Peptides against a protein of PDB entry 6FRK. Designs and how they scored, part 30

Target 1, 411 residues: chain A of PDB entry 6FRK
Amino acid sequence: NEEVLNAMLKEVCTALLEADVNIKLVKQLRENVKSAIDLEEMASGLNKRKMIQHAVFKELVKLVDPGVKAWTPTKGKQNVIMFVGLQGSGKTTTCSKLAYYYQRKGWKTCLICADTFRAGAFDQLKQNATKARIPFYGSYTEMDPVIIASEGVEKFKNENFEIIIVDTSGRHKQEDSLFEEMLQVANAIQPDNIVYVMDASIGQACEAQAKAFKDKVDVASVIVTKLDGHAKGGGALSAVAATKSPIIFIGTGEHIDDFEPFKTQPFISKLLGMGDIEGLIDKVNELKLDDNEALIEKLKHGQFTLRDMYEQFQNIMKMGPFSQILGMIPGFGTDFMSKGNEQESMARLKKLMTIMDSMNDQELDSTDGAKVFSKQPGRIQRVARGSGVSTRDVQELLTQYTKFAQMVKKM

## One batch from the design tools (peptide; aimed at target 1 L326 F332 T334 D335)

Design b2_p14_5_s3 (made by RFdiffusion4, then SolubleMPNN; from b2_p14_5, 7 letters changed)
Fold by OpenDDE base, seed 2:
Structure b2_p14_5_s3 (fold): chain B 411 residues (1-411), chain A 14 residues (1-14)
Amino acid sequence: as target 1 above (411 residues)
Amino acid sequence: DPLLELFEKLVKAL
């Protein structure tokens, strides 16, 4: 029994190391899991695999929980949020994502560019802010980040902004001069929250980087970026362990809306390759599908129309990048859809919708749309001409619809 | 078909 436990723990430890979990944390987890598993209870015929998975899951949840309550902005107050992190961490992009998140929630939000080191930092922030319609401050001439941050914070405080986000300079390496500049900015603006932005793709370097920031600056929150790539997110555990600060958000892509509140359970489930069913449900519910109940009732009755399929394709398109949706589904690896395959899949959905836009209500609302077209083949030719596609493309759509309708009837 | 598998999983999550 101990040999079987040790073999299974070795496989789990290997998978966690391949997920960029720090080797010290993996060793500690292995010891904690061994201590949590009573070998005598494992003799009682319980599914040893399920017990080990549950023990591993429980210990990973503890590694993500710093035991500190996340800072939250206060409505109707002036909340100053300072961003810190290395260059290339996604810090500047994440400032815009967080600003956009709060703006969409009805907060009076603004951005300050205190990155005077990087040429074009202010232009990049201005472009992102303008696209999102977020007010911004910065300078092309002032080189002192303390002056820019102080003036920008004062301006937006006087204008009664509720969320004031300050982007700071990054460096390619941990440099003492960077930390001194960050401390000078922090002392001048007195931020309510300091957010460390970490790139998940740096793998085993996550601990050392997160520690270096925490040892110099009072990091109170962590944001992990690039969780859409090959990074399985194990570096997030290292960031929490090093900073003793909660992960508040994750960046899941390059778009301004590829940003979500951090949830421990879904994240650990995804890290273990169990998928994120809860995040999929939440993302489906956030779409405010007022018709979700009507669709669920139709699906329960085994009714599925071409219109219902069209509405589902609209919903999939609103959910964002197809790879992210697939990566939330158990048993789909993050690698199943390269960025090229996402654009192709979205183009395929849009093509199918364009074919359906040339259908009439009798065709769209039929519970057996394929039979309507099979009885009157002239409909296929009409739809093909109306949508600018071949009769074969319409037949392929009807074949796909028939497969979906057969699945719905089996539910 | 990735769309078929996505649809099956979306319908199972709803």
Scores: peptide ipSAE 0.024, ipTM 0.587, DockQ to the pose 0.200
OpenDDE base, seeds 1, 3, 4, 5: peptide ipSAE 0.022, 0.010, 0.022, 0.022; ipTM 0.512, 0.475, 0.526, 0.506; seed 3 fails the geometry check

Design b2_p14_5_s4 (made by RFdiffusion4, then SolubleMPNN; from b2_p14_5, 9 letters changed)
Fold by OpenDDE base, seed 1:
Structure b2_p14_5_s4 (fold): chain B 411 residues (1-411), chain A 14 residues (1-14)
Amino acid sequence: as target 1 above (411 residues)
Amino acid sequence: DPELELVEKLVKAM
């Protein structure tokens, strides 16, 4: 029994290391899981895998909880949020995502560009802010980030903004001059919250980076970016451990909407390769698919049309990169889709949609679309000619639709 | 078809 436990814990430890979890945290977790598992309960024929998985899950939840309540903005007050982080962490993009998130919730939000070091930082912020219709402040001539931050904060305080986000300079290295500049900005504007933005893809470097920021600046919140990539987010555990600060949001892509409040349970489930069914449901619901309630109602009645399938393909394409969506589905590991397969999959969906664009309303809206085509084979030849595909490609689509419609009838 | 299996899983999660 102990050998089986040690073998399974070795597999879990390997998977956590492959998920960029810090080696010290993995060792500590292994010891904590060993102490939490009753070997006598494992002998009683209980599913050993489920027990280990539950123990691992429980210990990972503890590692994500810093024991500190996350800062939340106060409605009707002026909340100054300062962003700090390395260059390439996604900090500037995350400032815009956070501003947009609060704006969509009916907060009066604004952005300040205090990045004087990077050429075009203000143009990038201005472009993002203008697209999102977010008010912004910055300078093309002022080189002191303290002056820009102070003037911008004062301006937006006088205009009664509720969420005032300050983007700072990101540097390539942990240079003392960067931390001094961040301290000068922080002292001048007196932020209500300091947000450290961390790139999840930096792996084992997350601990040392997060610690260096916390030792110099009073980091109170963490945002983790690039969780859409190969990074399983194990670096987030290192950031929480080093900063003793909660993760408040995650960045799940390049779009301004690819930003969500941090949820512990879904995040740990995804980290363990269990998928994120809740996040998948939330993301499907966020698409404002008024058509999805009507679809869910049709599906509950065992009705599914070629039009309903077309709308689902449109929805999947709107949900963003297929790699993200697949990474939310149980049993699709993060490794299952190389970036090459995503473009091929999108091209294939687009081909299927092009075939359906050549169908008529009678064919699309039939609850037995495959039977409409089987009764009149001339329809297959028409659709094939209209879409520039073979009759075989149309038959393959109808075969796929039939399999799906049969599954829906069994739900 | 991985895309169809994805749609199938999405619909089962809904």
Scores: peptide ipSAE 0.000, ipTM 0.313, DockQ to the pose 0.128
OpenDDE base, seeds 2, 3, 4, 5: peptide ipSAE 0.000, 0.000, 0.000, 0.000; ipTM 0.276, 0.348, 0.321, 0.305; seed 4 fails the geometry check

Design b2_p14_6 (made by RFdiffusion4)
Pose (drawn by RFdiffusion4):
Structure b2_p14_6 (pose): chain A 374 residues (1-38, 47-273, 303-411), chain P 14 residues (1-14)
Amino acid sequence: NEEVLNAMLKEVCTALLEADVNIKLVKQLRENVKSAIDNKRKMIQHAVFKELVKLVDPGVKAWTPTKGKQNVIMFVGLQGSGKTTTCSKLAYYYQRKGWKTCLICADTFRAGAFDQLKQNATKARIPFYGSYTEMDPVIIASEGVEKFKNENFEIIIVDTSGRHKQEDSLFEEMLQVANAIQPDNIVYVMDASIGQACEAQAKAFKDKVDVASVIVTKLDGHAKGGGALSAVAATKSPIIFIGTGEHIDDFEPFKTQPFISKLLGQFTLRDMYEQFQNIMKMGPFSQILGMIPGFGTDFMSKGNEQESMARLKKLMTIMDSMNDQELDSTDGAKVFSKQPGRIQRVARGSGVSTRDVQELLTQYTKFAQMVKKM
Amino acid sequence: LEELHELLEKLAEL
């Protein structure tokens, strides 16, 4: 049985290693689902599913904008990850939700970058800012957020150039652009086909600049996006959106369950009964109930007080014979009144008859009356 | 306590 756990466990470790999941997290997840584990494919895959939900959970809720206030969002990520594409996908998303959204092109390096964000904004009917001539992104971002602030826009999305960590020049310039415009949220956009180099770059981005949200693009293809587990752990940020194509409407919020599945592949007879059950539990205590001075009108009249401390186990063979629908019903008496067929199966395996209940049903009716009167 | 005793009296009468 120890060999059936390991053959089926190394087959999921290969399923995650092929889904570009970091080898560090596969080796760690393997011995986490091995230590926490101490119709067969369901008792195994349910344990694997709960261990994955433990990893995709960063514990941090997403940053959401406030209507009637200026929200500045700054995009960061590697070269070619889809920042300019996801910039228009997000401005279009909120503009359709009713936000005064605008775009700013703070890329002064990439050829045809302003022309790219201009044509994406021209098409989606979204205001845009940038420059062909201005070579300083700190100047384009500052003079753009200033313009759209004096025009009272609620979503101001600043696009930046692609950068990698080994370029300290572009990492300083990213930190200065973030310090000039002071964004409310910084989004780390990552390609879904990224391999093992993802945890190092995503971590260096978190160190130089405060990353609070992560977007995974190019998920409409064969890439399952296992590199996102390494960006969530590195940036400490949840995934809010995913990209699912080249167009502006190929964009939707991140849901954890479908991503992990792809990455993996009035008084009743019942109340009359419980009140009785507690009066039998407090039944050997009936002599305490006759203690009150001047209240002892009677005690154990006609000896029937002894069988009121004996009927509740026989009535319990009826509850023992009951399932969770009859037991958890608001009116435990209405489930059997409509279907007196349930009065026969309660009588079979519990040894009580269907006759005994007629006297009980009268005793029930009287008890149900005096509680609604209570 | 008085109410529980009265309920027992009524159960004894039944």

Design b2_p14_6_s2 (made by RFdiffusion4, then SolubleMPNN; from b2_p14_6, 7 letters changed)
Fold by OpenDDE base, seed 5:
Structure b2_p14_6_s2 (fold): chain B 411 residues (1-411), chain A 14 residues (1-14)
Amino acid sequence: as target 1 above (411 residues)
Amino acid sequence: LKRLRELLEEISKL
């Protein structure tokens, strides 16, 4: 039993190391799991694998919980959020994502570019902010980030902005002068929250980098980026451990919507390759699929119409980035959707919906929509003309519908 | 949940 436990723990430790979890944290987890597993309970015929998985899961959940409540902005107050992080961490992109997130939640949000070191930093921020319709401030002439940050914060405070996000220069660990400038900016603007942005792909360097920022400024929040790539996210655990600060958001792609509130359980489930079942349930529940009782009843009866498929496509489009949804399905790694495929998949869904918008109620509400079209081929030509697509595109849609309807009938 | 996964898997093939 102990040999089997040690073998399974070795596999778990290997998988965690391959997930960029810090070697010290993996060692600590291994000892904590060993201490939490009663070998006597494992002798009683309990599923040893489930017990070990649960113990590992529980210890990983503790590693991402710093025991500190995440800072949240106060509605109707001016909240200054300063971003800090390495160059290439996705900090500037993440500032825009966070600003857009709050703007979509009905917060009066703005962005300040206090990155004077990187040529074109302000242009990049301006481009991102303009695309998202987020107010922004910066300078092309002022070289002191303290002046820019102070002026920008004052301006947006006077304009009654609720969320004031300050992007700073991305730094390398070797530049003490830059860390001092970061502290000077923090002292000048007195941020309500300092967010450390970390790239999940930096592996074992996460701890030492996160610590260097925390030792210089009062980091209170962490955002982990590039969780859409080959990064298994284990570096996030190292950032929490080093900063003693909660992860508040994760970046899951390049799109401005590829940004979500951090949820511990889903993240750990994904890290273990278990998928995000809970987050999938939560996203399904967030869709207010209350109207889906009727759909669930239809599905239970093996009924599935083209309208039901259309409504499902609408629901998927409401769920946001499809890569995030797939990344919640156990066994679908982040790699299954190459970066280009999501916008293409959403464009395909929109195209399919546009084809269905050219269908009539008899076609949409038929329990055998494919048979309606097969009996009267002139319907395919009508729909193709109405939607501006080929008859082949309509046939492909009907083929997909038939696959779904067959799946539902097998349910 | 399994049904939803299977649906999402088939949609990913679209």
Scores: peptide ipSAE 0.000, ipTM 0.317, DockQ to the pose 0.065
OpenDDE base, seeds 1, 2, 3, 4: peptide ipSAE 0.000, 0.000, 0.005, 0.000; ipTM 0.328, 0.363, 0.382, 0.366; seeds 1, 2, 3, 4 fail the geometry check

Design b2_p14_6_s3 (made by RFdiffusion4, then SolubleMPNN; from b2_p14_6, 6 letters changed)
Fold by OpenDDE base, seed 2:
Structure b2_p14_6_s3 (fold): chain B 411 residues (1-411), chain A 14 residues (1-14)
Amino acid sequence: as target 1 above (411 residues)
Amino acid sequence: LKELLELLKEISEL
């Protein structure tokens, strides 16, 4: 029994190390799991695998919980949020994402660019802010980030902004000059919250980087970026352990909407390859599938048309990155779609929709669309000519539709 | 839903 436990813990430890969980945290977790498993309860014939999984899950939840309540902005007050992090961490993009998140929630939000080190930092922030209709401040001529940050914070305080986000300079390495600059900015603007932005893709370096920031600056919140399909998220555990600060948000892509509040349970479930059922339900609900009650009723009756398939393709295209949706399903590995395959998949869906745009209502609304085309092959040639595709492409679409309609009939 | 998404993947990979 102890050998079986040790073998299963070895597999879990290997999977966590492959997920970029820090080796010290994996060792500590292994010891905590061993101590939490009562060997007497394992003798009672309970599913040993489920007990070990539950113990691992519980200890991972504790590693993500710093025991500190996350800072939250106060409505009707001026809340200054300072961003800190390395260059390439996604800090500047995350400032825009957070500003947009609060703006969409009805907060009077603004952005300040105090990054004087990177050429074009202000142009990039200005471009992102303008696209999102977020007020911004910065300078093309002032080189002191303390002056820019102070003037910008004072300006937006006088204009009664509720959320004032300050982006700072990043560096490629932990340089003392960067930390001194960050401290000078923090002392000048007196931020209500300091947010450390960390790239999840840096793997085992997450702990050392997060610790170096916390040792120099009073980090109170963490945002983890690049939690796309490839980032296994283990670096987030290292950030919490090093900063003793909660993860407040995660960045899940490059788009301004690829930003969500951090949820512990879904994150640990995804890290263990259990999927994100809650996030899948939330995304399904965000699609307003309530307007699809008619579709759900049709599916319950085993009815599926080419129009119903077209509407589903539109819904998938609205869900955003298909890799994120697949990564939310239990048993779909994160590696299941490369970014290259996703653009190709979206292009294929658009091609299929363009073929269907050349179909008539009789073809689209038929409960057996493939039979309509098989009875009158001249329809295939018409649709092919109308959409600028081969007759083979139309036949492939009809074959896919037939497979889908057969599955719906078995549900 | 899993079967739907597997089919959508097959459709996207064809």
Scores: peptide ipSAE 0.009, ipTM 0.436, DockQ to the pose 0.156
OpenDDE base, seeds 1, 3, 4, 5: peptide ipSAE 0.007, 0.009, 0.008, 0.007; ipTM 0.369, 0.416, 0.416, 0.385

Design b2_p14_6_s4 (made by RFdiffusion4, then SolubleMPNN; from b2_p14_6, 7 letters changed)
Fold by OpenDDE base, seed 4:
Structure b2_p14_6_s4 (fold): chain B 411 residues (1-411), chain A 14 residues (1-14)
Amino acid sequence: as target 1 above (411 residues)
Amino acid sequence: LELLLNILRELSEL
């Protein structure tokens, strides 16, 4: 039993190391899991694999919980949120994502660019803010970030903004001058929250970076960026351990809406390759699919049309990045879709929809759409010409539709 | 949801 436990723990430890989890945390996890598993209960016929997975899951949940309640903004107050992090961490983009998140929730939000070090920082923030219709402040002439931050915070406080986000300078290296600047800005504006933005793709460097920031600046929250299909997120555990601060949000892509509140259970499930069924259910529920009583009734009768397929493709496109959605399905690892394959898959999906846009209502609403086309081959040629595709591409779409219609009949 | 999952699975195999 102990040999089997040690073998399974070795596999889990290897997978966690490959997921960029810090070696110290992996060792601690291994010891904690060993201490939490009753070897006698493992003998009594419970699936040893499930017990170990559950113990690992519980200990990973504890590693993501710093035991500190996340700061939340107070409605009707002026909440100053200072962002800190390295250049290339996605800090500036994340400021815009957070501002957009709160704006969509009905908060009066604004952005301040206190990055005087990077040429074009203010232009980048201005571009992002303007695209999202978020008020912004910054200077092209002022070189002191303390002055810009102070003036911007004062301006937006006087205008009764509820969420005031301050983007600071990021550098490629941890320099004492950067930390001094951050401290001066923090002292001047007295932020209600200091958010450390960390790039998940830096892997084993996450601990050292997060620690260096926490040792110099009172980091109270963490945002992890670049959790796109390849970033296994193990660095997030290192950031929590080093900062003793909760992860509040994650960045999941390049779009301004590729940003979500951090959820512990889904994150750990993804980290273990178990998928994120809960997050997938949440994303599906956000689509209000249950409001489509007509579709639910058709599905209950084993009916599925080309229009129903088109609507499901539209729903998939609304759920966000295809790699992210696939990574939520159990058994589809985060590595299943390379970024190149995602764009190709989305292009294929969009091509299928474009073919269906050339179909008529009789073709789209038929309970046996494939048979409508098989009985009248001239329809295939019409649709192919209308959509600018080959007759083969239309036949491939009809073949795919037939597979889905057969799945629905088996439900 | 089950339908969407099945569609996503099939699309991932394409």
Scores: peptide ipSAE 0.147, ipTM 0.826, DockQ to the pose 0.062
OpenDDE base, seeds 1, 2, 3, 5: peptide ipSAE 0.138, 0.123, 0.119, 0.143; ipTM 0.822, 0.807, 0.806, 0.822; seed 2 fails the geometry check

Design b2_p14_7 (made by RFdiffusion4; failed a check: the pose's geometry)
Pose (drawn by RFdiffusion4):
Structure b2_p14_7 (pose): chain A 374 residues (1-38, 47-273, 303-411), chain P 14 residues (1-14)
Amino acid sequence: NEEVLNAMLKEVCTALLEADVNIKLVKQLRENVKSAIDNKRKMIQHAVFKELVKLVDPGVKAWTPTKGKQNVIMFVGLQGSGKTTTCSKLAYYYQRKGWKTCLICADTFRAGAFDQLKQNATKARIPFYGSYTEMDPVIIASEGVEKFKNENFEIIIVDTSGRHKQEDSLFEEMLQVANAIQPDNIVYVMDASIGQACEAQAKAFKDKVDVASVIVTKLDGHAKGGGALSAVAATKSPIIFIGTGEHIDDFEPFKTQPFISKLLGQFTLRDMYEQFQNIMKMGPFSQILGMIPGFGTDFMSKGNEQESMARLKKLMTIMDSMNDQELDSTDGAKVFSKQPGRIQRVARGSGVSTRDVQELLTQYTKFAQMVKKM
Amino acid sequence: EELEELYELRQALS
């Protein structure tokens, strides 16, 4: 049985290593689902599913904008990850939700970058800012957020150039652009086909600049996006959106369950009964109930107080014979009145007859009356 | 008072 756990466990470790999941997290997840584990494919895959939900959970809720206030969003990520594409996908998303959205092109390096964001904004009917001539992105971003602030826009999305960590020049310039415009949220856009080099770059981005949200693009293809577990752990940020194509409407919010599945592959007879059950539990205590001075009108009249401390076990074989629909019903008497066929099965395996209930049903009706009167 | 109420219930049942 120890060999059936390991053959089926190394088959999921290969399923995650093929899904570009970091080898550090696969080896760690393997011994986490091994230590926490101490119709067969369901008792195993349910334990694997709960261990994955434990990893995709960063514990941090997403940053959401406020209507009527200026929200500056700054995009960061590697070269070619889809920042300019996801810039228009997001401005189009909020603009359709009713936000005064605008775009700013703070890329002064990549050829045809302003022309790219200009044509994406021209198409989606979204205001845009940038420059062919201005070579300082700190100047383009500052003079753009200033312009769209004096025009009272609510979503101001600043696009930046691609950068990698070994370039300290572009990492300083990213920190200066973030310090000039002071963004309310910084989004780390990552390609879904990224391999093992993801945790190092995503961590260096978190160190130089405050990353609060992560977007995973190019998920409309074969890439399952396992590199996102290493960006969530590195940036401490949840995934808010995913990209699912080249167009502006190929964009939707991140849901954890489908991504992990792809990455993996009045008083009633019942109340009359519980009040009785507590009066029998408090039944050997009936002599305490006759203690009150001047209240002892009677005690155990006709000896019938002894069987009121004996009827509740027989009535419990009826509850033992009941399932969760009859037991958890608001009116435990209405489930059997409509279907007196349930009065025969309660009588079979519990040894009580269907006759005994007629006297009980009269005793029930009287008890149900005096509580609605209570 | 709670004990009086439980006692009365038992009288009504008997």

Design b2_p14_7_s3 (made by RFdiffusion4, then SolubleMPNN; from b2_p14_7, 8 letters changed)
Fold by OpenDDE base, seed 4:
Structure b2_p14_7_s3 (fold): chain B 411 residues (1-411), chain A 14 residues (1-14)
Amino acid sequence: as target 1 above (411 residues)
Amino acid sequence: DLLKLLKELLEFLS
């Protein structure tokens, strides 16, 4: 039993290391799991694998919990949120994402660019802010980030903004001058929250980076970026351990809406390759698919049309990055879709929709759409010509539709 | 049921 436990723990430890979890945390987790597993209960015929997985899951949940409550903004107050992090961490983009998140929630939100070091920082922030219709402040002439931050915070406080986000300078390296600047800005604006932005793709460097920031600046929150595609997120555990601060949000892509509140259970489930069924359900519910009583009723009767498939494709497109959605499906690891494959999958989806856009209502609304086309092959040729695709592409779509319609009939 | 259909749709698109 101990040999089996050790073998399974070795596999888990290897997988966690491959997920960029820090070696110290993996060692600690291994010891904690060993201490939490009753070997006698393992002998009693419970599925040893499930027991170990559950123990690992529980210990990973504890590693993501810093034991401190996350800061939350107070409605009707002026909340100053200072962002800190290295250049390339996605800090500036994340400022815009957070601002957009709060704006969509009905908060009066603004952005301040206190990055005087990077040429074009203010232009980038201005572009992002303008696109999202978020008020912004910055300077092309002022070189002191303390002055810009102070003036911007004062301006937006006087205008009764509720969420005031301050983007600071990033450096390519951890430099004392950067930390001094951050401290000066923090002292001047007295932020209610300091958010450390970390790139998940830096892997094993996450701990050292997060620690260096926490040792110099009073980091109270963490945002992890670039959790799209190949970033398994193990570095997030290192950030929490080093900063003793909660992860509050994650960045899941390049779009301004590729940003979500951090959820522990889904994150750990994804990290273990278990998928995120809960997050998938939440995304489905956010689409108000349950409000489509007509679709639910059709599905209950085993009816599925090409139009119903088209509507599902539209829903998939609204769920966000395809890689993220696939990563929520159990058995589809985060590695299933390379970044190159996401664009291809989206192009394929759009192509399929374009084929269906060339279909008529009789074809789209038929309970046996494939039979409509099989009875009159001229329809395939018409649709192919109308959509600029081959007859083979239309036949492939119809073949897949038939497969889905058969699945719905078996539900 | 909707989740199963969604899963299959996603698998097809993958």
Scores: peptide ipSAE 0.058, ipTM 0.731, DockQ to the pose 0.058
OpenDDE base, seeds 1, 2, 3, 5: peptide ipSAE 0.022, 0.032, 0.023, 0.024; ipTM 0.623, 0.686, 0.599, 0.603

